# Designs tried in a protein design run: peptides against a protein of PDB entry 3ESW. Part 52

Target 1, 322 residues: chain A of PDB entry 3ESW
Amino acid sequence: NNIDFDSIAKMLLIKYKDFILSKFKKAAPVENIRFQNLVHTNQFAQGVLGQSQHLCTVYDNPSWHSIVLETLDLDLIYKNVDKEFAKDGHAEGENIYTDYLVKELLRYFKQDFFKWCNKPDCNHCGQNTSENMTPLGSQGPNGEESKFNCGTVEIYKCNRCGNITRFPRYNDPIKLLETRKGRCGEWCNLFTLILKSFGLDVRYVWNREDHVWCEYFSNFLNRWVHVDSCEQSFDQPYIYSINWNKKMSYCIAFGKDGVVDVSKRYILQNELPRDQIKEEDLKFLCQFITKRLRYSLNDDEIYQLACRDEQEQIELIRGKTQ

## One batch from the design tools (peptide; made by RFdiffusion4, then SolubleMPNN)

Design b2_p13_3_s1 (from b2_p13_3, 6 letters changed)
Fold by OpenDDE base, seed 2:
Structure b2_p13_3_s1 (fold): chain B 322 residues (1-322), chain A 13 residues (1-13)
Amino acid sequence: as target 1 above (322 residues)
Amino acid sequence: NNKELVEKLLEKL
């Protein structure tokens, strides 16, 4: 009996696909109970859920994508991408063009478009007056600031003219296209929207130790790539642990298709205690939210994403052993 | 090697 190995392989692949798809079916009653109990009893789990309800979907807004593309200097961006791609990109394949695009967007955003704001300039004295600003504290938004999803406003007094300058911490990324200034939160928020506006697969990464960045799925590299707009960084996940010597406990990635604990990619040394939630409960939480985000997808989309998830988990295990 | 088998399976996917 000639064992038709090709027929067996096809049958195994079908059974494997069915097995994977079975894991993404509607949550069992026991999983729903576990989820509800977890988010009601664990503050960290509640925080992850709350973030997922916003970050996983807010950037999937076609109207915002149009506004972004109308606001950016696309001629400059594509000119620079084409210039870099023409050097070597043709030899490496068409998928590398998107990596050049992300690298140029990082350059453009940091160098030409957005500004870091430790302290605001004085509204009366004009540009380059931030050195003269003394913090007075934070307040709630006024009626105008509240239109742009502002949670807090930092208040500064100018030492030169004595006038008060408000620095509203806007969460509306469209308002950030106008203001063009902020800290890591504003940078990452707007830059995540920018990347999404180019049709890219992007995740927002939240670090518990007060930093945030992006991940982009590179079709060329066939993996999630670290992207930090503040640092103009592409594929440098080691920056925080090694270069900054930052201590970290949790890095959670939020995307339209899932929530993933990516701590293993970024926490290479100086790991803080992971005491906010049990590891099994965090894994369950991320998987449960991910299943919910995928409920409307077809079987082929679910299978492709599950293959990406498996590849990422393998990568995250390998990176800890290198 | 289970690793090589998994890698070969992943290359065929």
Scores: peptide ipSAE 0.007, ipTM 0.458, DockQ to the pose 0.124
Fold by OpenDDE base, seed 1:
Structure b2_p13_3_s1 (fold): chain B 322 residues (1-322), chain A 13 residues (1-13)
Amino acid sequence: as target 1 above (322 residues)
Amino acid sequence: NNKELVEKLLEKL
């Protein structure tokens, strides 16, 4: 009997699609109870949920995208992208252009646009006076600072003039377009918005050990790509574990379409104990939040994202991002 | 290869 492998393949693809779609149906009562119990009893789970409620949706703001694009030197950016693309890109197809765009945005952001701020300059003495600044501690925002989602203000005294300088830690990325300075939090926050403003698929990656970065989905590479604005780094997930010899326990990626444990991409050595939550409970939590984020999507969108998720999981298991 | 596709799909189901 000639086994019609084509007919069997089509039938299996239909059954597989239906099986995948069944996982994204409304959560069963038992799953809702498990989720509620987990976020009420586990502090790490509550933290991941709280972060997802902000980071998964805040950057999907068309008004903010317009403000970003109006603020950046787009002529300079595209001129540089076109120049680099013309050297190498004609042979590798149109999808590689977006990788050149992200690389130029990393350059532009670090070199031309944003500044690292260990200590602020003195408001009275002017530029290049940060060496004269002594930290006095942190306090709550004043009435003006509170308008820009500020939770903490660092206070500094100038050793030269004795005046106080405030360094508000703004979480409003539109305010960061004005201030153009910060540490890893401000860098990653604004850079995530910048990448989103170009219509890119972007995730915010939170590391428990006090660092944050981005991931970009490259259509050319057909995978999630590490992007660190602080380091001007593209596709170098090893920099933390290998170059910095950093010890890490958790890396969680937050995007509009899902929450994913990406620890396996970045934790290559010096793994700290993963004792904050059971692995099965973390997997359940990320899947449950991801399922909720996809409730409004159609069956084809759900299936495409599920196929992408599976490819990423295979990549993470095989260690192919190194 | 539809045979390989069938085998991979059977492993996932």
Scores: peptide ipSAE 0.015, ipTM 0.527, DockQ to the pose 0.843
Fold by OpenDDE base, seed 3:
Structure b2_p13_3_s1 (fold): chain B 322 residues (1-322), chain A 13 residues (1-13)
Amino acid sequence: as target 1 above (322 residues)
Amino acid sequence: NNKELVEKLLEKL
């Protein structure tokens, strides 16, 4: 009997789609109770939820995307992308173009646009005076700084002129387009917005051990790609564990369509104890938040995202970049 | 191969 594998495959794909969609239905009362109990009893879970409420949606702002695109030297960026793309002999319309774009954005951002600020320059003495700056501590924002989602201001005294320089830690990425400086937080915040402004699928990755970076979904590579603006790094998830010998416990990715524990991508060695939450509870939490983020999506969008999630989980289990 | 697809889908259902 010739098994009609084509007919069976079609039928099974339909059943599989229905099965996947069934998982993304509105949470049962028991799941809601479990979620509420978890976020009320576990501080790490509460932190993940709090971050998701901001990071999953804040960058989906069309007005911000316009401001970003108006602020960047798009002519330079696309000229460089086109130049590098053409060198490698790629045809127009290949999905790989977005990888070249992200690589150029990393270059442009680090080399031409944004500055690392360990210490600010003295507001009185001018440029290249950061060496003369002594930290005095941190304080709350003043009335002007508070307009730009500033939670903390670092205070520095100039050893040369004695004047105080304020380094506000702005969380408003539009203000960062003006200030053009910061540390990993400001870099990742603005760079996440920049990538989003180009219409890319981007996640913000939070590491519990005080680092942050991005992931970009490459349609060419068909996976989430590590992107660190501070390091001008593309697809180098190993840099933290191996190159920096960094000890880490958790890496959580926050995107518009989901929250994902990506620790397995980045924690290759020097794993710290994962004692902040039970693994089953973290998995449940991420899945529950992800379901909520997808409640407004149609069945096809839910299915495509679920297929992407499955491929990512396979990647994370196998430790192989696809 | 639709056979392989069928087998993979059956494992997931």
Scores: peptide ipSAE 0.027, ipTM 0.625, DockQ to the pose 0.842
Fold by OpenDDE base, seed 4:
Structure b2_p13_3_s1 (fold): chain B 322 residues (1-322), chain A 13 residues (1-13)
Amino acid sequence: as target 1 above (322 residues)
Amino acid sequence: NNKELVEKLLEKL
């Protein structure tokens, strides 16, 4: 009997698809109970959930995308992209063009658009006066600052004029298009929105040890690519562990399609204790949130994303063995 | 052996 291997392969593929799709069905009562118990009993889990409720969806705002695209110098950006793309002899329509776009957006954002703010300039003395600023501490936002999702305001006194300057830590990325200054939080927040505004698949990566960055899904590389706007860094996940010698415990990626523990990509050395949650519970939490984010997707979308997830998990496993 | 293996794999999926 000639084994019709093609028929068998088709049957296996169908059954595999059905199996994958079965994992993304509505959560069983037992899974809901486990999730609720985990979030109510574990502070880290609660934090991950809280971040997911914001970071997974906030950037999927078409009105914000329009405002971003109207604010950026698109002519300069595309001129530079086209120039660099043409130097390397690529044909139009290659998936690699998006990698050039992201690299130019990194350049543009750091060099032309946004400013690092260790200390604000004095509101009275004007530009380049940050050297004269002494931190007095932090306080809550005033009524105006509160309109722009501000949780904290850093207070500085000018040593020259004695005036107080407020540095609101705005979480509204549209306000950041106006202010054009901040630290890693403001940089990553606005840059995540910028990348999303170009229709890219983007994740916000939170590191427990006070850093944040992006990942973008490169269709050319067929993987998630590290992107740090502060560093103008593309595909350099090692910079924190190796170059900075940073100690880290958790890196969690938040995107529209899921929440993923990406610690293995970035924590290459100097790993801190992962004592905030059991590894099995973190895995469950991320999967549970991811499952919820995908409830409205069709079977084909769910399947494609599940295949992407599997490839990423393989990548993340292999990266620790090198 | 391959048919039985495939059938068993199909039953487990």
Scores: peptide ipSAE 0.008, ipTM 0.438, DockQ to the pose 0.281

Design b2_p13_3_s2 (from b2_p13_3 with S2N E8K E10L)
Fold by OpenDDE base, seed 5:
Structure b2_p13_3_s2 (fold): chain B 322 residues (1-322), chain A 13 residues (1-13)
Amino acid sequence: as target 1 above (322 residues)
Amino acid sequence: SNEELVKKLLEKL
């Protein structure tokens, strides 16, 4: 009997889809118990859960997207994207346009829009006075600063005029559209919202060793792409381990559709001990949170995301980041 | 048979 390989392939695909969908069904009682025990007994797991409750959902705000799009110079952005796309993009197809958009947003954000703030300028002496600022420490927000999700305020004294300048570390990204300044936290926070406002698939990457960046899902490259707004960097995951010689233990990506350990993409050398949680428990935690984030999705959405997840896992195992 | 093997593989999926 000639084996109908086409029929077999179709049956395998159906069974594979059903198998994938079965993984995203409601968690079993034993999985819920394991999850609860893990987040109650492991501080790192509790931290990942707490971050997921904020970072996975906060940027999916249509009102914020409108405010962002009204604040940016869209005419300049699209003019620059169209100019670069017209050179090379037509040969590679329409999907490359979003890569050009993200590259222009990186340029625009760093060069035209946002400022690095190591120290604030003196509120009395004006611009370019940060060199005269001495840190006095940090304190809690005042009544006005508290309106903009501020946990900490850095206090500086001007060496010239003696006045105090407050540098609130705002976590409200809409307030950051006004202040236009910060460090890696403020940069990544606002830039994540900006990318989301263009309808892009974006993750917030937290590194345990005090850095944060984004990932964008490129339809052209068909993978998650490293994006660092502070560095104006696109597809350079090696910059931390190789260029900075940074030692790292964990990199966790937070998106609307999942939480993923992306450490293998960024930790290429100088790996610190991964002693905060058992590897199996971290894998379970990320999968469990991801499963919960997908409970409202239909079977086709779940299947497409699961195929994307498997492709990413294969990429991370093969080490074929260029 | 290869068919039985494929069926068994499909049952394990």
Scores: peptide ipSAE 0.008, ipTM 0.450, DockQ to the pose 0.139
Fold by OpenDDE base, seed 3:
Structure b2_p13_3_s2 (fold): chain B 322 residues (1-322), chain A 13 residues (1-13)
Amino acid sequence: as target 1 above (322 residues)
Amino acid sequence: SNEELVKKLLEKL
């Protein structure tokens, strides 16, 4: 009997698809209870949930995408992308173009568009006066600052003129298109929106040890790629653990389609204790939130995302990103 | 069953 391997393969794929889809069915009452108990009793879980409620959906705003695309020098960006793509990209296929785009966006954002703000310049003395600024602390936003999702304003006094300069920590990424300055939070926030505005699959990565960056899904590399706008870094997940010798405990990626513990990608050495939540509970939490984010998706979308998730998990286990 | 094993393997991934 000639084993019809093609028929067997098709049957296996169907069964596999059905199996995968079964995982994404509505949560059982027991899972809902577990979730509610976890987020009620565990502060880290509550924090992850709170972040997911914002970060997973906030960047999926078509109006914001339009404003971003209208604000960026698209002619310059695409000119540079096309120039680099024309050198070597055609040989690698169409999917590599997005990698060139992200690399150019990293360049453009850091070099041409956005500024690092350790301390603000004095509003009175003008440019390059940050050296004269003394921090006085932080306060709540005023009525104007409050319009732009500002939770905190850093206050600085100029040692030269004595005037006060306010540095609002805006969370409105549209306001950041105007201000064009910030720290890792503002950089990552706006850059995440920028990448999303180009139709890319992007995640916001939160590190518990006070850093944030992006990941984008490269269709060329067929994986999530580390992207740090602050560092103009593409596919260098090792920079924190190795180059910075940073100690880290958790890296959590937040995207429209899921929440993923990506700690294994970035925590290569100097791992801090993961004592904020049980590993099983964190895995459950991320899966539960991911499942909820996918409730409106069709079976094919769910299946494709689940296949991507499986490949990512294999990658994270194998440490084979580079 | 091989199905349960595949399920468990896929759950551990």
Scores: peptide ipSAE 0.007, ipTM 0.499, DockQ to the pose 0.113
Fold by OpenDDE base, seed 1:
Structure b2_p13_3_s2 (fold): chain B 322 residues (1-322), chain A 13 residues (1-13)
Amino acid sequence: as target 1 above (322 residues)
Amino acid sequence: SNEELVKKLLEKL
C-alpha cells in the first residue's frame, strides 16, 4: 500500500495544532498551586507578576493612543519616513515601511520631542541652569503630583538663587507628553506608548541592572527587534553587553500577549549570577502569565502566537551558540 | 512497519 505521505502530513499538522492548543487550556489545579506558592515564596517572581499586571495592559488604551497621535508632528514623521522609504524601500516590499517608521520615531523622539534630564533646570532662573542644581534627596509627591502616578519627587536646590526645584518622577505617560523630559524610565514608558499608538506589536523590556527598553515585532524581519529610545537604537541588542560592557542577569519582556525571558538576546558576555529564581520556575512563571493573557483569544490567534513564540525560542537558542 | 510507527506517533501526540 503506497503510504499517502500527504495524508500523514495533514494528520500530523492537525495533531500538532491540537497539542499546541492544549498547552493554552485553563491551568490545572496543581499548576495554580505551584504558581501561588512561587509568587508567595519568591520575591523575584512576585516582582515579575506585579510588573506584568501593569506593563502587559496599561498601553492598550485607545484614548491614550488618540492623545499621542494628536500630540506628535505626524506630518514631519511621515514626510521623513516617505523620504527614506523612497530610496530603497520599494524594492523590499511594503512591510519594510514599518521599520522605517520605527527608525524615524526613534529619531523624532530623541532629536525633536523628548529630553534627557540628569538634573532639572531651576524653575526660577530658567533654561540651561541645570549645572547650578544640587540634589537634596527625594520625597513623596504633593497633592498635584499625585494625580499623575508619581511615586517619588527628586528635590534640587539652585546654587545661584537658593530656590528649590522639584523633579517629579511621573509614571503617567500622558503627563510625560507635557513635561517631555526624564531618564530611561520616562523615555521607555512614553516611547512604548508611542509605538503602541501606531498599532505596532510592542514589548517593554525590563533589565534587573537598572535599564529598560522596547522590542518591536517587525513584519519585514519576521522577528522581535531591539528598540532603545534613549540610544536611538534599532536592532542593536549587543550594545549593552558589548559596547557598554554591562554586566546583566535578567531581561524580561512584557507585552499584551505574553511575558518572555529575553536575557539570551541581550546578555552576550559578563553574565551575572541568575540566582534570584530557579530557571525552571522562571520558565513556568512566564508561561503561566502568558497563558492567562491569552485566555480570551480564539484557537487561531493562540496557534499563530505559539508559532511566533517557538520561532523566537529557536532564535534565542541559536544566538548563544555563536 | 513505518506505518505502524507513524500511527503510534500520532497516538502519542
Scores: peptide ipSAE 0.014, ipTM 0.478, DockQ to the pose 0.127
Fold by OpenDDE base, seed 2:
Structure b2_p13_3_s2 (fold): chain B 322 residues (1-322), chain A 13 residues (1-13)
Amino acid sequence: as target 1 above (322 residues)
Amino acid sequence: SNEELVKKLLEKL
């Protein structure tokens, strides 16, 4: 009897799909209890939940996307992308164009658009005066600064003119389109919005050891790609552990479709103790939040995302960027 | 092959 492999394959695919979909059904009462207990008892879990409530959804704002696209020099960006794509991209297929776009956005953002701000310039003395600035501490925002989701304002005194300059740490990415300056937080915040404004699938990666970056899902590479706007870095997840010799404990990625522990991608050496939460509880937390983010999706969307999640987990275990 | 597809599906179940 010729084994009808086609019929068997179809049947197995249906059963597999149903099995995967069953994992994304509404949380059982026991899972809800476990989640509530975890976020009420574990500070790290509270932090991850709090970040997810903001970072997973804040960038999915069509009005912000329009403002971004109106603010960027799109003619310059696409001219540069087209130029690089015309060299090598045609041989690799249309999906590689987006990788060229992200690389150009990294270049444009760092070289032409945004400025690193260790210390602000003196508001009185003008440009290139940051060397004369002495930190006095931090304050709460004033009434104007508070309009732009400002949690902290760094205060500096100019050693030359004696005037005070305020450096508000704005969390409103639209305000950052105006200010065009910041540190890793402002860079990553605005750059995440920029990538989202081009319709890209993007995650915000939080590192516990005071750094943040992006991941972009490359359709060409069929995986999540490390993207750091501060470093103009594309697909270099090793830069922190190897190049910087940075010690790290946790890297958590926040996206519209999920929260993922991506520590294995970035923590290649000098791992710090992972003592903030049990590994099983962190895994549960990320999965639970991810399920909640997917509750409105259809079965096909859930299945496609679950297949992507599985592939990412395999990648993270193998330690090979395929 | 359809056989390879079946094997891959079995590995996922």
Scores: peptide ipSAE 0.013, ipTM 0.503, DockQ to the pose 0.716

Design b2_p13_3_s4 (from b2_p13_3, 5 letters changed)
Fold by OpenDDE base, seed 2:
Order: sequence, then C-alpha cells, then structure tokens
Structure b2_p13_3_s4 (fold): chain B 322 residues (1-322), chain A 13 residues (1-13)
Amino acid sequence: as target 1 above (322 residues)
Amino acid sequence: SNKELVEKLLEKL
C-alpha cells in the first residue's frame, strides 16, 4: 500500500497546529495562581514583569514612529542603504535590504545623530567642556524634567566656571530625539524606537549587569539578530562575553509578542550565578507573559510566532550563531 | 519532501 505521505503530512500539520495552539489558550487557574505567587514572592520576577509592562508595548506608538521618521535624515539613510544594497544585495534577494537598513541605522545613529554622554558639557562654558565636570550626585527631577519621564538627574559642577549642570536621565524617547545624548539606556531606548519606526520586529534586551541592547528579527537570516547601537554592532552577540570579558547572569528580551530569556546567546563565558530565580520559574514567567501578550492574536499569528519561538530555542541550544 | 515533513513532525510530537 503506497503510504499517502501527502495526506499524512496534512493530517500531522493540522494536529501539530492544534497542539501548539492548545499551549497558548487562556492560562489555567493553576497557572494564574503560580504566576501571582511568583511575582509576589520573587523580586526578580517582579522586575521582569514590571519591565514587560513598559518595554513590550511602549514602542508600538504610531505617533512616535511619525515623529522619528520626520526627525531622521531619511534621504541620507536610504541613499546609503541603496548604495550598499546595489553592491551585493541583489544576489541575496529582497529580504537582505532590511539588514542593510539596520546596519545603516546603526552607522547613522552612532556617527551622525546621537552622542555618548559620560558627563555633560557645562551649560555655561559650552561644547567640549565635559572634562571640567565633577559629579556631585543625583537628585529627583524638577517640574520641567518630570514632563519627560525622568527618574533621576545627575548633578555636575564645572571646575572652570563653578556653575551647576543638570544631566536628566530621560526615559521619554521623544525627548531623546531633541537631547541627542545619553548612555546605554538612552541609546538603546531611542534606537529601539527608531527600529520600530521602520516597521521592524524588535526586542529590547536587558542585561542584569548594567547593559542594554536590541534584537532585530531578520527575515533574511530568519532569526533574531543582536543589535547594539552603542557599539554599532550587528550580529555580534559575543562582544560582551568575549571582547569585553564581561561577567553576566541574565539577558532578557522584551518585545511586543513575547518575553524571552536570551542569556544563552550572550553569556558564552564568565557566567555569574543565576540565583535570582529558579530556572523553571523564570521559564514559566517568560512563557506566561508571552501568552498574555498574544491573547488578542488569531490562531495563524499564534502558530507562526510559536514556530519562530521554537526555532529560536533550537538555535539557542545549538549555539548556531557562532 | 512530504516524507521529510512527516518525519520532522513526528520528531516534534
């Protein structure tokens, strides 16, 4: 009897789809209890939840996307992308154009648009005076700074003129389009919004050891790609563990469609103790938040995302990005 | 091939 592999394949695909979809149904009462207990008892879980409530949705703002696109030199950006795509991209297909776009956005952002700010310039002495600035500490925002989601203001005294300069740590990315300066937090925050404004699938990656970066889903590479605006880095997840010899414990990616422990992509050596939460509880937490983020999606969207999640988990286990 | 698809799906079930 010729095994009708076509009919079997179709039947198995249907059953597999139904099985996957069954995992994304509304959380059982027991899962809700486990989630509530975890976020009430574990500080790390509270932190991940709190970050997810902001980072998973804040960048999905059409008005912000418009403001970004109006602020960037799109003519320069697309001119440079088209130039690089014309060299090599035509042979690789249309999907590679987006990788060239992200690479140009990294260049443009670091070289032409945004500034690293270890210390601010003196407001009185003008540009290139940061060397003269002495930190006095940090304080809460004033009434003007508070309008731009500012949690902390760093205070500096100029050794030359004696005046005080405030460096507000703004979390409003639209304010960062004006200020054009910051550290890893401001860089990653605004750059995440920039990538989102081009319609890209982007995650914000939080590292417990005081760094943050992005991931972009490349349709060409068919995977999540490391993107660090501070480093002008594309697809170099090893830079922290290998190049910086950084010790790390957790890397958590926050996107509109999910929260994922991506530690295995970035923690290649010098792993710190993962003692903040049980591994099973972290896995459960990320899955639970991810399910909630997908509750409004249709069965086909849920299935496609679940297939992408599975492929990412296989990648993270196999170390295929090396 | 649909055979390879069936085999891959069976590995996932």
Scores: peptide ipSAE 0.026, ipTM 0.581, DockQ to the pose 0.709
Fold by OpenDDE base, seed 4:
Structure b2_p13_3_s4 (fold): chain B 322 residues (1-322), chain A 13 residues (1-13)
Amino acid sequence: as target 1 above (322 residues)
Amino acid sequence: SNKELVEKLLEKL
């Protein structure tokens, strides 16, 4: 009996699509109860939910994208992209061009655009005076700082002139286009918006151990790619665990289409105890939030994203990013 | 091949 593999493949593909789509249907009452109980009883789950409510949607702002594109030196950026792309002998229209764009955006952002701020310069003494600054602690924002989604202001005293300098930790990425300085939070926040402004699929990665970075979905590599604006790093997920010897417990990626535990991509050694939530509950939480983010998508979009998710899960299990 | 597709789909179901 010649097995009609073509007919079987078509039938199985239909059944598989239906099965995938069934997972993304509206949550059952029991799942809603489980979710509500989890976020009310587990602080880590509540934190992940709170972050998802912001990070999954905040960067999908067309007005912000316009402001970003108007602020960046696009002529310089594209000139450099085109130069490096041509140098490597690639033809126009290859998906690899976007990887060159992201690499140039990393270069441009770190070298030409944004500054690292361990301590601010003294507002009175001027540039290169951060060495003279002593931290006094942190306080709440004033009325002006509060307009730019500022949660905390670091206070510094100049040892030379005695004046106080405020370093507001702005969460408004548009304000960061003006200030052009910060630490990992400000860097990642603005850089995530920059990448989104070029129409890229981007996730914000939160690490529990006080670092943040991006992931970009490379259509050329057909996977999520590590992107750290602070490090000018592209596709180097090992830098934290190996190069920094950083100890980590959780890395959670937040994007418009989902929330994903990406810890396996970045935690290669020196794993800290994952004691904040049960693994099954974290998996459930991420899936539940992802399901909510996809409720308005059509069946084809849901299916394509589910295929991407499955491929990522396979990658994360196999440890084959290299 | 459609055979490989069938096998992969069966592993996923």
Scores: peptide ipSAE 0.029, ipTM 0.604, DockQ to the pose 0.835
Fold by OpenDDE base, seed 5:
Structure b2_p13_3_s4 (fold): chain B 322 residues (1-322), chain A 13 residues (1-13)
Amino acid sequence: as target 1 above (322 residues)
Amino acid sequence: SNKELVEKLLEKL
């Protein structure tokens, strides 16, 4: 009997769609109980939940997107993107344009817009005085600093003039558009908002070992792409494990449509013990949060995102980055 | 091919 592979393929596609949609239905009572018990008993799970409540939604603010676009030199950015696209992009189709845009935004942000702040300049002595600054410690924000979602203020004394300079660690990305300086946290926070302001699919990646970066979903490459604003890095997930020889245990990606353990993309060697949570419980937690984030989406949106998730899981298992 | 599609779908189920 000639197997009608066409009819079988159609039937399997229907059954597969229905199966996928069934996974995104409202959580069963047993799943809710498991989730509540996990976040109440496991501190790491509680931390992931707390981060998801902020990072998955905070950047989806149209008012912030407008302020970003009004603040950036869009004429310079698009001029540079168009110039690079005109060289190579026409042969690869329109989807590659967003890769050129992200690469230019990385360049623009690091070279023209934002500054690394290991130590602040002295408020009295002016620019290029950070070398004269001695750390005195950290304190809580004052009344003015508290307006800009500031949890910590680093205090420095100038060795030349003796004056105190405050370096507030602002978490308000709109305040960062004014201050134009920070460390990996401020860089990643504002850069995530910048990418979102261009309508891109972006995730915030948290590493337990005190680093943070982005992922961008490239329609050209049809995958999540590593993006580090501090490093001006595009598609170099190996830089931490290989180039830095960094030891890592967890990398968790936070986006509007999901929370994903992306550790396998970045932890290529020198893996630290993954002892904060059981692997099954972490997988369950990420899936449960992802399911909740998708409750308002239609069946077609859910299906498309689930197909993307499956492709990413295959990528992470096969080790087929490049 | 639809055969390859069927095989890929079976791997995902």
Scores: peptide ipSAE 0.027, ipTM 0.603, DockQ to the pose 0.755
Fold by OpenDDE base, seed 1:
Structure b2_p13_3_s4 (fold): chain B 322 residues (1-322), chain A 13 residues (1-13)
Amino acid sequence: as target 1 above (322 residues)
Amino acid sequence: SNKELVEKLLEKL
């Protein structure tokens, strides 16, 4: 009997879709108990949950997207994107245009828009006076600074005039559109919002070893792409492990549709001990949070995202075998 | 091929 592989393939695709959808059904009581016990007993798990409650949803604000688009020089950005896209003669199709957009946004943000701030300029002496600034420590925000989600304020004394300059570490990305300065936290926070404001699929990546960056889902490359606004870097996940020789333990990506351990993409050498949580418990935690984030999605959306997740997991496995 | 698809799907199930 000739095996009707076409009929079998169709039946298996249906069963596979149903199987995938079954994983995204409401959590069983035992899974809820496991989750609650994990976040109450493991500090790292509690930290991942706390970050997910903010980072997965905060950037999905249409009012903020409008403010961003009104603040950026869109004419300059699109002029530069069109210029770079025209060099390829449109041979790669329309989907590559978004990769050119992200590359231009990286250029524009670093070169034209935002500033790295090791030390602030003196508020009294004016521009280019940061060399004269001595750190005195950090304190809590004042009443005005507290309006902009400020957790800490760095205090500096000017060696020239003796005046105090405050450097608030604002977490409100709309305030960062005004201040246009910061370190990796402020850079990544505002740049994540900028990418989201263009309708892009974006994740915020937290590294335990004090760095943060983005990932963008490229429709052209059909994968998640490393994006670091501080480095003006596109698709260079190796820069931390190889170029910086950075030691790392965990990289966790936070997006509207899920939380993913992306450590395998970035930790290529000098891996630190992963002793903060059991690997099985971290996998469970990320899957559980992802499942909750997808509760309002329809079956087709859930299935498409699950297929994308599977391709990412295959990519992450293959990368360690090289 | 649908044969390869069937084999891959069986490995996932």
Scores: peptide ipSAE 0.026, ipTM 0.617, DockQ to the pose 0.852

